# Ledger of designs, part 110: peptides against a protein of PDB entry 4KTY

Target 1, 266 residues: chain A of PDB entry 4KTY
Amino acid sequence: YVLNDIGVIFYGEVNDIKTRSWSYGQFEDGILDTCLYVMDRAQMDLSGRGNPIKVSRVGSAMVNAKDDEGVLVGSWDNIYAYGVPPSAWTGSVDILLEYRSSENPVRYGQCWVFAGVFNTFLRCLGIPARIVTNYFSAHDNDANLQMDIFLEEDGNVNSKLTKDSVWNYHCWNEAWMTRPDLPVGFGGWQAVDSTPQENSDGMYRCGPASVQAIKHGHVCFQFDAPFVFAEVNSDLIYITAKKDGTHVVENVDATHIGKLIVTKQI

## One batch from the design tools (peptide; made by RFdiffusion4, then SolubleMPNN)

Design b2_p18_6_s1 (from b2_p18_6, 9 letters changed)
Fold by OpenDDE base, seed 2:
Structure b2_p18_6_s1 (fold): chain B 266 residues (1-266), chain A 18 residues (1-18)
Amino acid sequence: as target 1 above (266 residues)
Amino acid sequence: SFEEQLKILEDKVKEIKK
């Protein structure tokens, strides 16, 4: 998880799983320097740089450009006129070196690009890391651990009321570390996500969230466990918004979200 | 159907649609 500089990222559909190669290049010239530069840009003190909890959290913030002029600008509009289309990237090295050289955010990324660059960052700093792909990944925007789908009385989705969303797939990272800030047993793999999805205490960042904690429903454990839990385990709640303003739950689906979670072994 | 409505809400990664 540290030594491999080439990886595979899973994407596509749950019924048609696809893979793409990604070059992490954590040992390439200038990459370690760039990772240190990223932490410098984050104004991370020296005392925190040896703590994988702090490093991974800072990394989740800094790999995206939001808030802090971090590494990658996300774009999902299918218009990439001012940069490189996300699909054109084949690895982390060019992105990180461009960031270091230009000292400006690099355009553009989507989830697998964020995950790829973040994986390089973590591995470069000696943190074992892997990319995880979640199919039918929920985006819970109000931390209620549900995917609330509001329907009109005619059965069609009310997009104005429906704030939550679902990705056909989403990629994030897991980083291996001890968690002395958590009870015994909740170290190991920690979910971290650099794709800007939700604001976490003032910044677009996510994690580290204990995979074991999430697995056992301990969403109160820092950091961002409710959000990560919702990504993989939200119930779909179909709610009809009546004309009189009342809400009626029409259906609950507890099996759809997080249908498959895939990661590559070394 | 509920599944059809969910499909409408499904955000696809646009660069990799397959």
Scores: peptide ipSAE 0.222, ipTM 0.787, DockQ to the pose 0.073
Fold by OpenDDE base, seed 4:
Structure b2_p18_6_s1 (fold): chain B 266 residues (1-266), chain A 18 residues (1-18)
Amino acid sequence: as target 1 above (266 residues)
Amino acid sequence: SFEEQLKILEDKVKEIKK
C-alpha cells in the first residue's frame, strides 16, 4: 500500500467491471518534492505534516484545484480544449510534475485521476493508501443521506429539482491511520476523497472518515462521515412533484446505492 | 417504472463520465 508504484483502478459498470492501470510513481524524481510543495501551497504548518489525519485532509483539498489552486481541475462536460482529457492520463507523475513546474492547476481530471494523484500523494508521505471504487455511488448534495429523484406527474424525471446525483461509479481513497481523535476501534482505513463534490467546512474536501464507523452507521464522527455514508448507502427516494407544489414519495429503494465496492489488495 | 427513470439518470451520467 506504500511501496507499490503501479496500481489498478476499477471502473465501468457493476455488471461490466473494467480495470485500468495507473502508475503512481511515488518514488520517481521530483514527486516527493512536489508533494511537499503541495503542502507548502496549502500553507500547512510543519508540525502538522507528520499527522496523517491533517495530511490526508489537506491532501483531499489540495489535489483538487478548487479553493486553493490545487493540483487538478475537474471537468465533466466533455470539453477539454485547454488541457488533457481525463481519460488520457495513465499515471500521477506527469500531473504532479506539471503542477510543480507550472505552479498552476493541471487540466483535467475526473474521479479516478483525482484518486490516482491522491494515492501518490499519500504514499509519498508514508501513508498507506488504496483506491476504492464504488458502483452506483450517490452524491448527496443536500446532506439528508438520501438520493432524491424527482418525477413529474407524467412520470418523467425532473433533474432540475435536485442536485443529488448517482455516479455509475466513483473512485476515492482509503488511507490507513490511527484516529486518536475518535473512539477506540475507528482507526484503520479512512475514506478520503479529493474529487471536488461537496464543500466541507469551507473547502472542497472529504475525510478522513472512519470506514469502520461508516460500516456501523456512525456518521457523527469527523470528517464528512455523513457524505461518505451517503455515497455508499443512500436510499433512493422517488418523489413525484405535483403541480400544486406538493411532493409525494412514490418509492424507496435501499439496495441500489453502493451495489459494489471494490479495491485492489496490493 | 422507477428503474427505468433511474436508468435515464444513470445514462446521462455515463455520457459525461469517462
Scores: peptide ipSAE 0.068, ipTM 0.704, DockQ to the pose 0.078; fails the geometry check
Fold by OpenDDE base, seed 1:
Structure b2_p18_6_s1 (fold): chain B 266 residues (1-266), chain A 18 residues (1-18)
Amino acid sequence: as target 1 above (266 residues)
Amino acid sequence: SFEEQLKILEDKVKEIKK
């Protein structure tokens, strides 16, 4: 989880799982220096740089360009006219070196690119890390641990009212660390995500959230446990928005989200 | 169906599909 510089990222559909190779390159020339530069750009105190909790949280913020001129600009418009299409990247090295050289955010990334670069960042700094792929990954926008799907009276989705969404797949990272700030047993793997999805205390960042805590239904612990929980365990709530303004729950699906979670064991 | 409607919301990752 630290020494392997080549990885596999799972993507595709739950019924058609695909893999792509990714070169993390944490030992390549200039990569460690770039990771240190990232922390410098974050204005991270030296005292915090030895704390994996702080480092992973800063990393989740800085790997995306939002808020702080971080590493990667996300784009999902399928145009990518002002940069490199996300699918063109094969590893973290070119991205990180471009960032260090230009001192400007690199275009463009999507979840696996964010996860790949973030994995390099964590591993460079001695934090065991892996990429996790969640199929049918929910994006809860209103922090209610549900995916609210609003329907017109004819049964079609009301896209104006429906703010929540589902990724066919989403990639994030898990970082291994102790959590002295949490109750005993909630150390180990921590979910962290650098794909800019939701604001967390003023920045687009996510985690570290205790995987063990989430597995046991504890979402009250820092950081961003409710959001991560929702990604893997949100109920789908189908709501008919009637013309009179009333809402009626038509269906609840508690089994769709988080249908499959895949990570490399080695 | 509900599944058909959900499919509309699931098609977010465009780059890999292309």
Scores: peptide ipSAE 0.225, ipTM 0.791, DockQ to the pose 0.070
Fold by OpenDDE base, seed 3:
Structure b2_p18_6_s1 (fold): chain B 266 residues (1-266), chain A 18 residues (1-18)
Amino acid sequence: as target 1 above (266 residues)
Amino acid sequence: SFEEQLKILEDKVKEIKK
């Protein structure tokens, strides 16, 4: 069994797929120590550190800085004045070592950076993991499994009413594990996401959610299956907000979200 | 168009394009 320490992350557009090299460096000096430090910062009990379900869930919380002074601060403002632009990172090692040294969140990351660091974390701790890229990835903010896009009468987006959003692409991780807490058949790849998107039971974290369960439309299983399902399968609902306060559904697009999901074979 | 409005919402991942 050999784990690759260099990988490829897919990004770009669905009709123009691009690849970016990423050095995971899970075997580099200090990286394992840093991963253990991350779990220490999370105050994770030793008894849980051998459980990939708990480890991946804690990792999804701790790789982002929200709530717990985790590893990475996300930023999408295209300024990045107080740190490193997300595009400047080439791997996980520098990020993790900086975190360990400074004991403060590292600036800055976006989805592929979060996914890259999280992939290192998982692999370093012996959990098989890969990065997946979802093109046209929905971000459901109100947990209704839909992308509600509110339009003014002139057809322009009403930003005040439109809370949901769509990424042209989004990267997260899949971790391989058994799921004794789920029915038989829902082990294997589990979706986990460290990019801070939604609060899950008090923390910005996501997963592990059974990929098999989601593929079969089962969203009742822990953790965060509805959110992950929505990322890949939300209907786009275009709603015109009338001046009188009424709403009219103008269009429904059930084919746009999750148009393509790409991952490198490991 | 609906697609044009959606594009506005999708333009979030900017940094990697540079």
Scores: peptide ipSAE 0.238, ipTM 0.797, DockQ to the pose 0.067

Design b2_p18_6_s2 (from b2_p18_6, 10 letters changed)
Fold by OpenDDE base, seed 5:
Order: structure tokens, then C-alpha cells, then sequence
Structure b2_p18_6_s2 (fold): chain B 266 residues (1-266), chain A 18 residues (1-18)
């Protein structure tokens, strides 16, 4: 998980799974220096740079440009006039070297680009890491562990009230580390995500969240376990918003979110 | 009703253009 410099990223639809090659290039010239530069830009203390918990959390913040002029600017509106379309990237090296050279955020990325660059960052620093693709990935924006779909009385979606969303697929990373800050048994793979989705204690970052904790429903463990849990296991709640202001739950569907989670082996 | 809800879900899913 550290030595492989070329990988495969899964994307597409749950019933039409696709793969793309991605060059991580963690051993290429200038990449380690760039990763150190990223931590310098984050003003990370030297004492913390040996702690994979701190490093992965800082990385999740710095791989995106929000808050701190990090590596990548995200764009999902199909307007890429001032940079490179996300689909044009084939690996992490050009992105990281451009960031180091220009000292400005690189345009543009989407989830697989963020995950690819973040994977390079982690592996470059000796942290075992892999990319995870989740199909039907929920985005819970109110921390209630539900995907709430609000409906009008006529059955149409109330877009004003419906703020939660679902991605057809989403990519993030898992990093291998011990978690001495958690109870015994919750080390190992930790979910971390550099795609800017939600604010976590003042910054757009996510993780590390213990995969074992999430699997057992322990969402109280740091960091951002509720959000990651919701991405893979939230229930779809169909709610009718009545004219009198009352809300009626019409249906609960626990079978769609996290329909398929794919990770490359080795 | 179930079919209608599934259709609603499909419409609410954000599509990533890769």
C-alpha cells in the first residue's frame, strides 16, 4: 500500500462500474519535498509530522484549497476555463509539482483527483493508504445520520427543504495507523477525505475516522465518524411536508446508501 | 409508491462527470 506508484480508481455507476488508471508517483523527484512544503504551508509543528493521526487530518485539509490555499480547487459546474478539467489529470505528480512551483492552488479537481493526490501525500510520507469508492454516497449536511428527502403534498420534491444529497459515486481514502487516542481495537484503516464537503471544527476536512468504529456504529469517536457513517449507511427518509407545517415520515429505505464500496487490493 | 420514490431518488442523485 506504500510501494505501488500506479493505481486504479473505480468510478461510474453501481451497475456500470468503470476503472481509470492513476499514477501516484510518490517516489518521483520533488514529490516528497512538495509534501513537506504542504505541511509547511499548513504551519504544522515538526513534532506532529511523525504522528499519522495529525498528518492525515492536516492532509485532508490541505489537499483542498479551501480555508488554507491548499493544493486543489474543486469544480463541479463543468466550467474549467481558468485551469485543467478534472478528467484531464492522469496522476498526482503534475498537480503537486505545479502547486510547489506556483505556490497557488491548482485548478481543477473532483473527488477522484482529490483522492489520488491525497493517496500520494499519504504514501509519500510512509502512511499505508488506499482509495475507496462508494456508490450512492450520501452527503449529510445536518449531522442527523439521515438522508432526508422532503416532499410536497403532491409528491414532488421540496428542493428548499431538501438539503441532503447523494453522489452517484464518491472517492475518499483509507489510511492505516494505530489510534492510541481511541479504545483498543479501533486502529487499522481510518477513513480520511480531502474532497471539500463539510466543515469540521472550522476547516473543510474529514477524518481520520476508524473504519472498525464505523462498522460497529461507534460514531462518537473522533474524527468526523458521524459524517463518514452517513456516507455509507444513512437511511433514506421520505418526509411529506404538509401545508400546516407538520412533517410526516412516509417511508424509510435502508438499502440504497452505500450500495457498493470498492477498494483495490494490494 | 415505491416506484415513485425510487424515481425521486434517481432525480436527487448528483452525477459526477468523469
Amino acid sequence: as target 1 above (266 residues)
Amino acid sequence: LREKQLKILEEQVKKIKS
Scores: peptide ipSAE 0.494, ipTM 0.919, DockQ to the pose 0.146
Fold by OpenDDE base, seed 3:
Structure b2_p18_6_s2 (fold): chain B 266 residues (1-266), chain A 18 residues (1-18)
Amino acid sequence: as target 1 above (266 residues)
Amino acid sequence: LREKQLKILEEQVKKIKS
């Protein structure tokens, strides 16, 4: 069994797939110590540190800075005056070592940076992990498993009512583990995401969600299966908001969200 | 109609600059 310390992350557009190298560096000096430090900061009990379910869930929370002064501060405004632009990072090592040294969140990350650091965290702790890229990744804000696009009568988007969003691409992680808390057959790859997108039971975290369960349409299983399902399989619902306050569904498009999911074979 | 909706979608998609 060999874990790669250098990987490839897919990004770009569905019709123009790009790749970037990422150094995970899970074997570099200080990285394991930093991962343990992260769990210490999360106040994770020692008894849980051997459980990949708990570890991956804690990791999904702690790799982002929200709630708990975790590792990375996200920024998507293209203004990175107080840190490093997300695109400048080439691996996890510098980020994790800076976090350990400063004991403050590191600026800045976006989805592939979060995924890269989280991948290092998981692998460092002995959890097989990979990064996945989802093109046309939906962000369901109201937990209805739909991407609702509200339109005015004139055909323009009603920005006030349209709360859901779609990323051209989004990266998250899959971690390999057994799921004794789920029915037989739903172990294996579990989706986990450290990019702060939605609050899950009080924290910005996501997963582990059974990939097999999601593939079979089972969204009732912990953790955050509905959200992950929506990322890859939401229908686009075009709704006209009438002046009288009524809503009319104009169209349903089930062909765009999750159009392509890519991962490197490990 | 379909083309219009696709245009709307394109405008709503958040683009990540990597």
Scores: peptide ipSAE 0.449, ipTM 0.908, DockQ to the pose 0.146
Fold by OpenDDE base, seed 2:
Structure b2_p18_6_s2 (fold): chain B 266 residues (1-266), chain A 18 residues (1-18)
Amino acid sequence: as target 1 above (266 residues)
Amino acid sequence: LREKQLKILEEQVKKIKS
């Protein structure tokens, strides 16, 4: 989880799982220096750089360019002008070295690119890390732990009211650490995500969230456990928005979100 | 109704072009 510099990332769809190779390159020249530079740009105190909780949280913020001119600019509009298409990247090294050289965010990334670069960052700093792929990954953007689909009376989706979304797949990271800030038993793998999805206390970041806590429904534990829980466990709520302004729950589907969570043990 | 809802879900799923 630290020494392996080449990995496999799962993607595609739940019924058509695909794999791609990713070179983490945490031992290549300039990469450690770049990771230190990232923490410098974050203005991270030296005392905090030895704390994997702080490091992983800062990393989740800094691997994306939002808020702090971090490493990667995300783009999902299929127009990747003035940069490299996300699918063209094969590893973290070129991205990190470009960031260090230009001192500007690198274009462009999507979830697997963010996860790949973040994995390099974590491993480079001695934090055991792996990439996790979640198929049918929910994006709850109103913090109610539901995927709300609003429908008109005719059955069509009300796009104005429907703000939550689902990715066919999403990649994030798990980092291994103790959690002295949590009750006993909630150390180990922690979910962290550098793909900019939601604001967490002023920055687009996510985690570390205890995987054990999430598995047992403890969403009150820091950091961002409700969001991660929703990614893997949200119920689909079909709501009819009536013309009179009332909302009627038509159906609840608890079987689709988080159909499969896959990681490569390396 | 269930089939319609599943179709709606399919349309709401954002597909990553990777």
Scores: peptide ipSAE 0.496, ipTM 0.920, DockQ to the pose 0.146
Fold by OpenDDE base, seed 4:
Structure b2_p18_6_s2 (fold): chain B 266 residues (1-266), chain A 18 residues (1-18)
Amino acid sequence: as target 1 above (266 residues)
Amino acid sequence: LREKQLKILEEQVKKIKS
């Protein structure tokens, strides 16, 4: 989880799982220096750089360009005129070295690219890390642990009534660390996500969230446990929005979100 | 109803082009 510099990222559809190789390159020249530079750009105190909780949280913020001129600019609109299409990247090295050289965010990334770069960052700093792919990954935008689907009376979807969404797949990272800030038993793998999805206390960042806590439904623990929980375990709520303004729950489906969560043992 | 809902879900899923 630290020494392996090549990995596999799962993607595609739940019924058509695909894999792609990713070169982390955490031992290549300039990569560690770049990771340190990232923490410098984050203005991270030296005292915190030995704390995997702080490092992973800072990393989750800094691997994306939002808020802090971090490493990667996300783009999901198929317009990549001013950079590299996300699908063209094959590893973290070129991205990180470009960031260090230009001192400007690198264009462009999507979830697996963010996860790949973040994995390199974590491993460079001695934090065991792996990439996790979640199929039917929910994006709960209103923090209600639901994936709301609003329907008009005619049965058509009204996408304007919610900002909730579902990705066919989403990639994030798990980092191994102790969590002395949490109750006993909630150390180990921590979910961290550098893909800019939601604001967390002022920055687009996510985690570390205890995987054990989430698995047992404990969403009260820092950081961002409710959001991560929702990604993997939101209920689909089909709601009919009536003309009179009332909402009627037509169905609740608890079986689709987080249909499959995959990671490679490395 | 279930079939209809599944169809709706399929339509709502954002697909990452990777």
Scores: peptide ipSAE 0.510, ipTM 0.924, DockQ to the pose 0.146

Design b2_p18_6_s3 (from b2_p18_6, 8 letters changed)
Fold by OpenDDE base, seed 1:
Structure b2_p18_6_s3 (fold): chain B 266 residues (1-266), chain A 18 residues (1-18)
Amino acid sequence: as target 1 above (266 residues)
Amino acid sequence: SREEQLKILEDQVKKIKS
């Protein structure tokens, strides 16, 4: 989880799982220096740089360009005219070195690119880390722990009434650390995500959220546990929006989200 | 069938990574 510099990222569909290789390159020349530079750009105090909780949280913010001119600019419009298409990247090294050289955010990334770069960042700093792929990954935008799906009277989905969405897959990271700030038993793997999805206390960042806490239904602990919980365990709530403004729940699907969570066992 | 209807809805809700 720290020493491997080449990995595999799972993607595709739950019924057609695909893999891509990713070179993390945490031992390549200039990469550690770049990771330190990232923390410098974040204005992270030296005293916090030895704390994996703080480091992973800062990393989740800084690997994306939002808020702080971090490493990667996300794009999902399939144009990518002013940079490199996300699918063209094969590893973290070129991205990080470009960031260090240009001192400007690198274009462009999507979830697996964010996760790849973030994995390099964590491993460079001695934090065991792995990439996790969640198939049918929910994006709860209104923090109600459910996916609201609005239906027209004809039964078709109205995508304009909610910002909630479900990705065919989403990649984030898990980082291994103790959590002295949480009750006993909630250390170990912590979910962290650098893909800019939601604002967390003023910045686009996510985690560390205790995987064990989430598995046991505890979403009250820092950081961002409700959001991560929703990604893997949201109920789909199908709501018919009537013309009179009333909402009627037509169906609830508790099995669709998080059908498969895959990570490489090293 | 209910299963077919659910599948149709699932396809409408799903966003696909490019």
Scores: peptide ipSAE 0.306, ipTM 0.851, DockQ to the pose 0.147
Fold by OpenDDE base, seed 5:
Structure b2_p18_6_s3 (fold): chain B 266 residues (1-266), chain A 18 residues (1-18)
Amino acid sequence: as target 1 above (266 residues)
Amino acid sequence: SREEQLKILEDQVKKIKS
């Protein structure tokens, strides 16, 4: 989880799982320096750079460009005229070296690119890390641990009212660390995500969230456990918006989100 | 139906392009 510099990232659909190779290159020339530079840009105190909790949280913020002119600019609109299409990247090295050289965010990334670069960042700094792919990954943006799907009376989705969304797949990272800030037993793998999805205490970042805590329903533990929990375990709530302005719950589906979670074994 | 609603949702699922 630290020494392997080439990986496989899962993507596609749950019924048509696809893989792509990704070169992490954490040992290549200039990469460690770039990771240190990233922490410098984050104005991270030297004393915190040895703490994987702080490092992974800062990394989740800095691998995306939002808030702090971090590494990668995300784009999902299929317009990549001012940079490199996300699918064109084959590894982390070119991205990180470009960031170090230009000192400007690199365009463009999507979830697997964010996860790939973040994986390099973590491994480069000695934090065991892996990429996780979640199929039917929920994006809860109102922090209620539900996917609220609003329907018109004819049964069609009301896109204006429906703010929550589901990705066909989403990639994030798990980082291995102790969690002395949590009760005993909640160390180990921690979910961290650098894809800019939701604001966490003023910045687009996510984690570290204890995987063990999430598995046992402990969403009160820092950081961002409710969001990560929702990604893998949200109930779908189908709500009909009536003409009179009332909302009626039509159905609840507790089985759809997080149909498959895949990570490469090393 | 639930199945119909699920189908509608799946057809509108956001897709990450690769």
Scores: peptide ipSAE 0.054, ipTM 0.622, DockQ to the pose 0.071
Fold by OpenDDE base, seed 2:
Structure b2_p18_6_s3 (fold): chain B 266 residues (1-266), chain A 18 residues (1-18)
Amino acid sequence: as target 1 above (266 residues)
Amino acid sequence: SREEQLKILEDQVKKIKS
């Protein structure tokens, strides 16, 4: 995982899976220095830089520009007039070198771009990492581990009331590390996500969340396990808000979220 | 059908990456 500098990222739809190549370039000139610079910008203590838990958490915050003038500015409005469209990137090297040179966030990224750059960051620092694609990936906005979908009286979704959402796909990373801060057995792959989705204790960051903990329903384990759990395993709860203020559950879909989770085995 | 109804709702809540 650490040695491979070219990868494949899965995207598209669950019934129409697509792949794109991504050059991580962790061995290219200036990339390691840029990763160290990222940690410098984060004002990360030297004592923590050898701890993959702290490094991956800082990385999840710094690969996105929110809060801390990190590496990438996200954009999802299909208007990319002041930068590079997310789909135009083919690897991490240009992004990281631009960030190092300009010392300003690079425009623009979406989930696979964030994941690609984050993968480079982790691998540069000796942390085994891979990109994971989740099809029908839920975005829980209020950390209640379910998708609350509010319906109009006519049965259609009320987009104003509905804060939760479902991506056709979403990419994040898994990083391999021990978790001495968790009970035995919850080391190994840890979900980390640099795409700015939710605030985690004051910053747009996510993880590391133990994959094993999530698989066994231990959402209380740090960090951000409830959010990651919801991404892959939340139920869709369709709710009609009545005029009297009561909520009526119209439908429950327990099979829609997390239809397929794909990662390249290297 | 229930499945058809769910499909319609699923499509309405799905966000699509560019």
Scores: peptide ipSAE 0.387, ipTM 0.883, DockQ to the pose 0.148
Fold by OpenDDE base, seed 4:
Structure b2_p18_6_s3 (fold): chain B 266 residues (1-266), chain A 18 residues (1-18)
Amino acid sequence: as target 1 above (266 residues)
Amino acid sequence: SREEQLKILEDQVKKIKS
């Protein structure tokens, strides 16, 4: 998980699984220096740089450009006029080196790009890390651990009534570390996500969230466990918006989100 | 290829199932 500099990222849809290679390049010239530079830009204390909890959390914030002029600018609107389309990237090296040289956020990324760069960052700093892909990945925008899907009276979806959404797939990272700040048993793989999705205590960041805790339904532990839990286990709540403004729950689907979570073994 | 890259972008789509 640390030594491999080439990886596979799963994407596509649950019924059409696709893979692409990604060059992490954590051993390439300048990459470690760039990772240190990232932490410098984050104004991270030297004392914290040896703590994988702090490092991964800072990394989750800094790999995205929001809040702190971090590494990557996300774009999901097919407008890439001032940069590189997310799909054009084949690895982390060019992105990180560009960031280091320009000292400005690099355009553009989407989830697999964020995850790829973040994976490089983690591995470069000696933190075992892998990319995971969640198919039918929920984005809970209102922190209610459910996906609200609003329907018109005619049955058509009204996407204007909620900011909740479901990605056909989403990529994030898992980082291996001990969690002395959590109860015993919740160390190991920690979910961390650098794709800017939701604000976490003032910054667009996510994790580390204990995978074991989440698997057992424990969402009370730092960091961002509810959000990660929702990504993989939200119920879909179908709500009919009546003309009079009332809402009626029509159906609940507890099986749709998190249909498949995949990762490379090594 | 460009076509392959486009497919990757197309696969990053928010969906609302109804």
Scores: peptide ipSAE 0.081, ipTM 0.726, DockQ to the pose 0.073

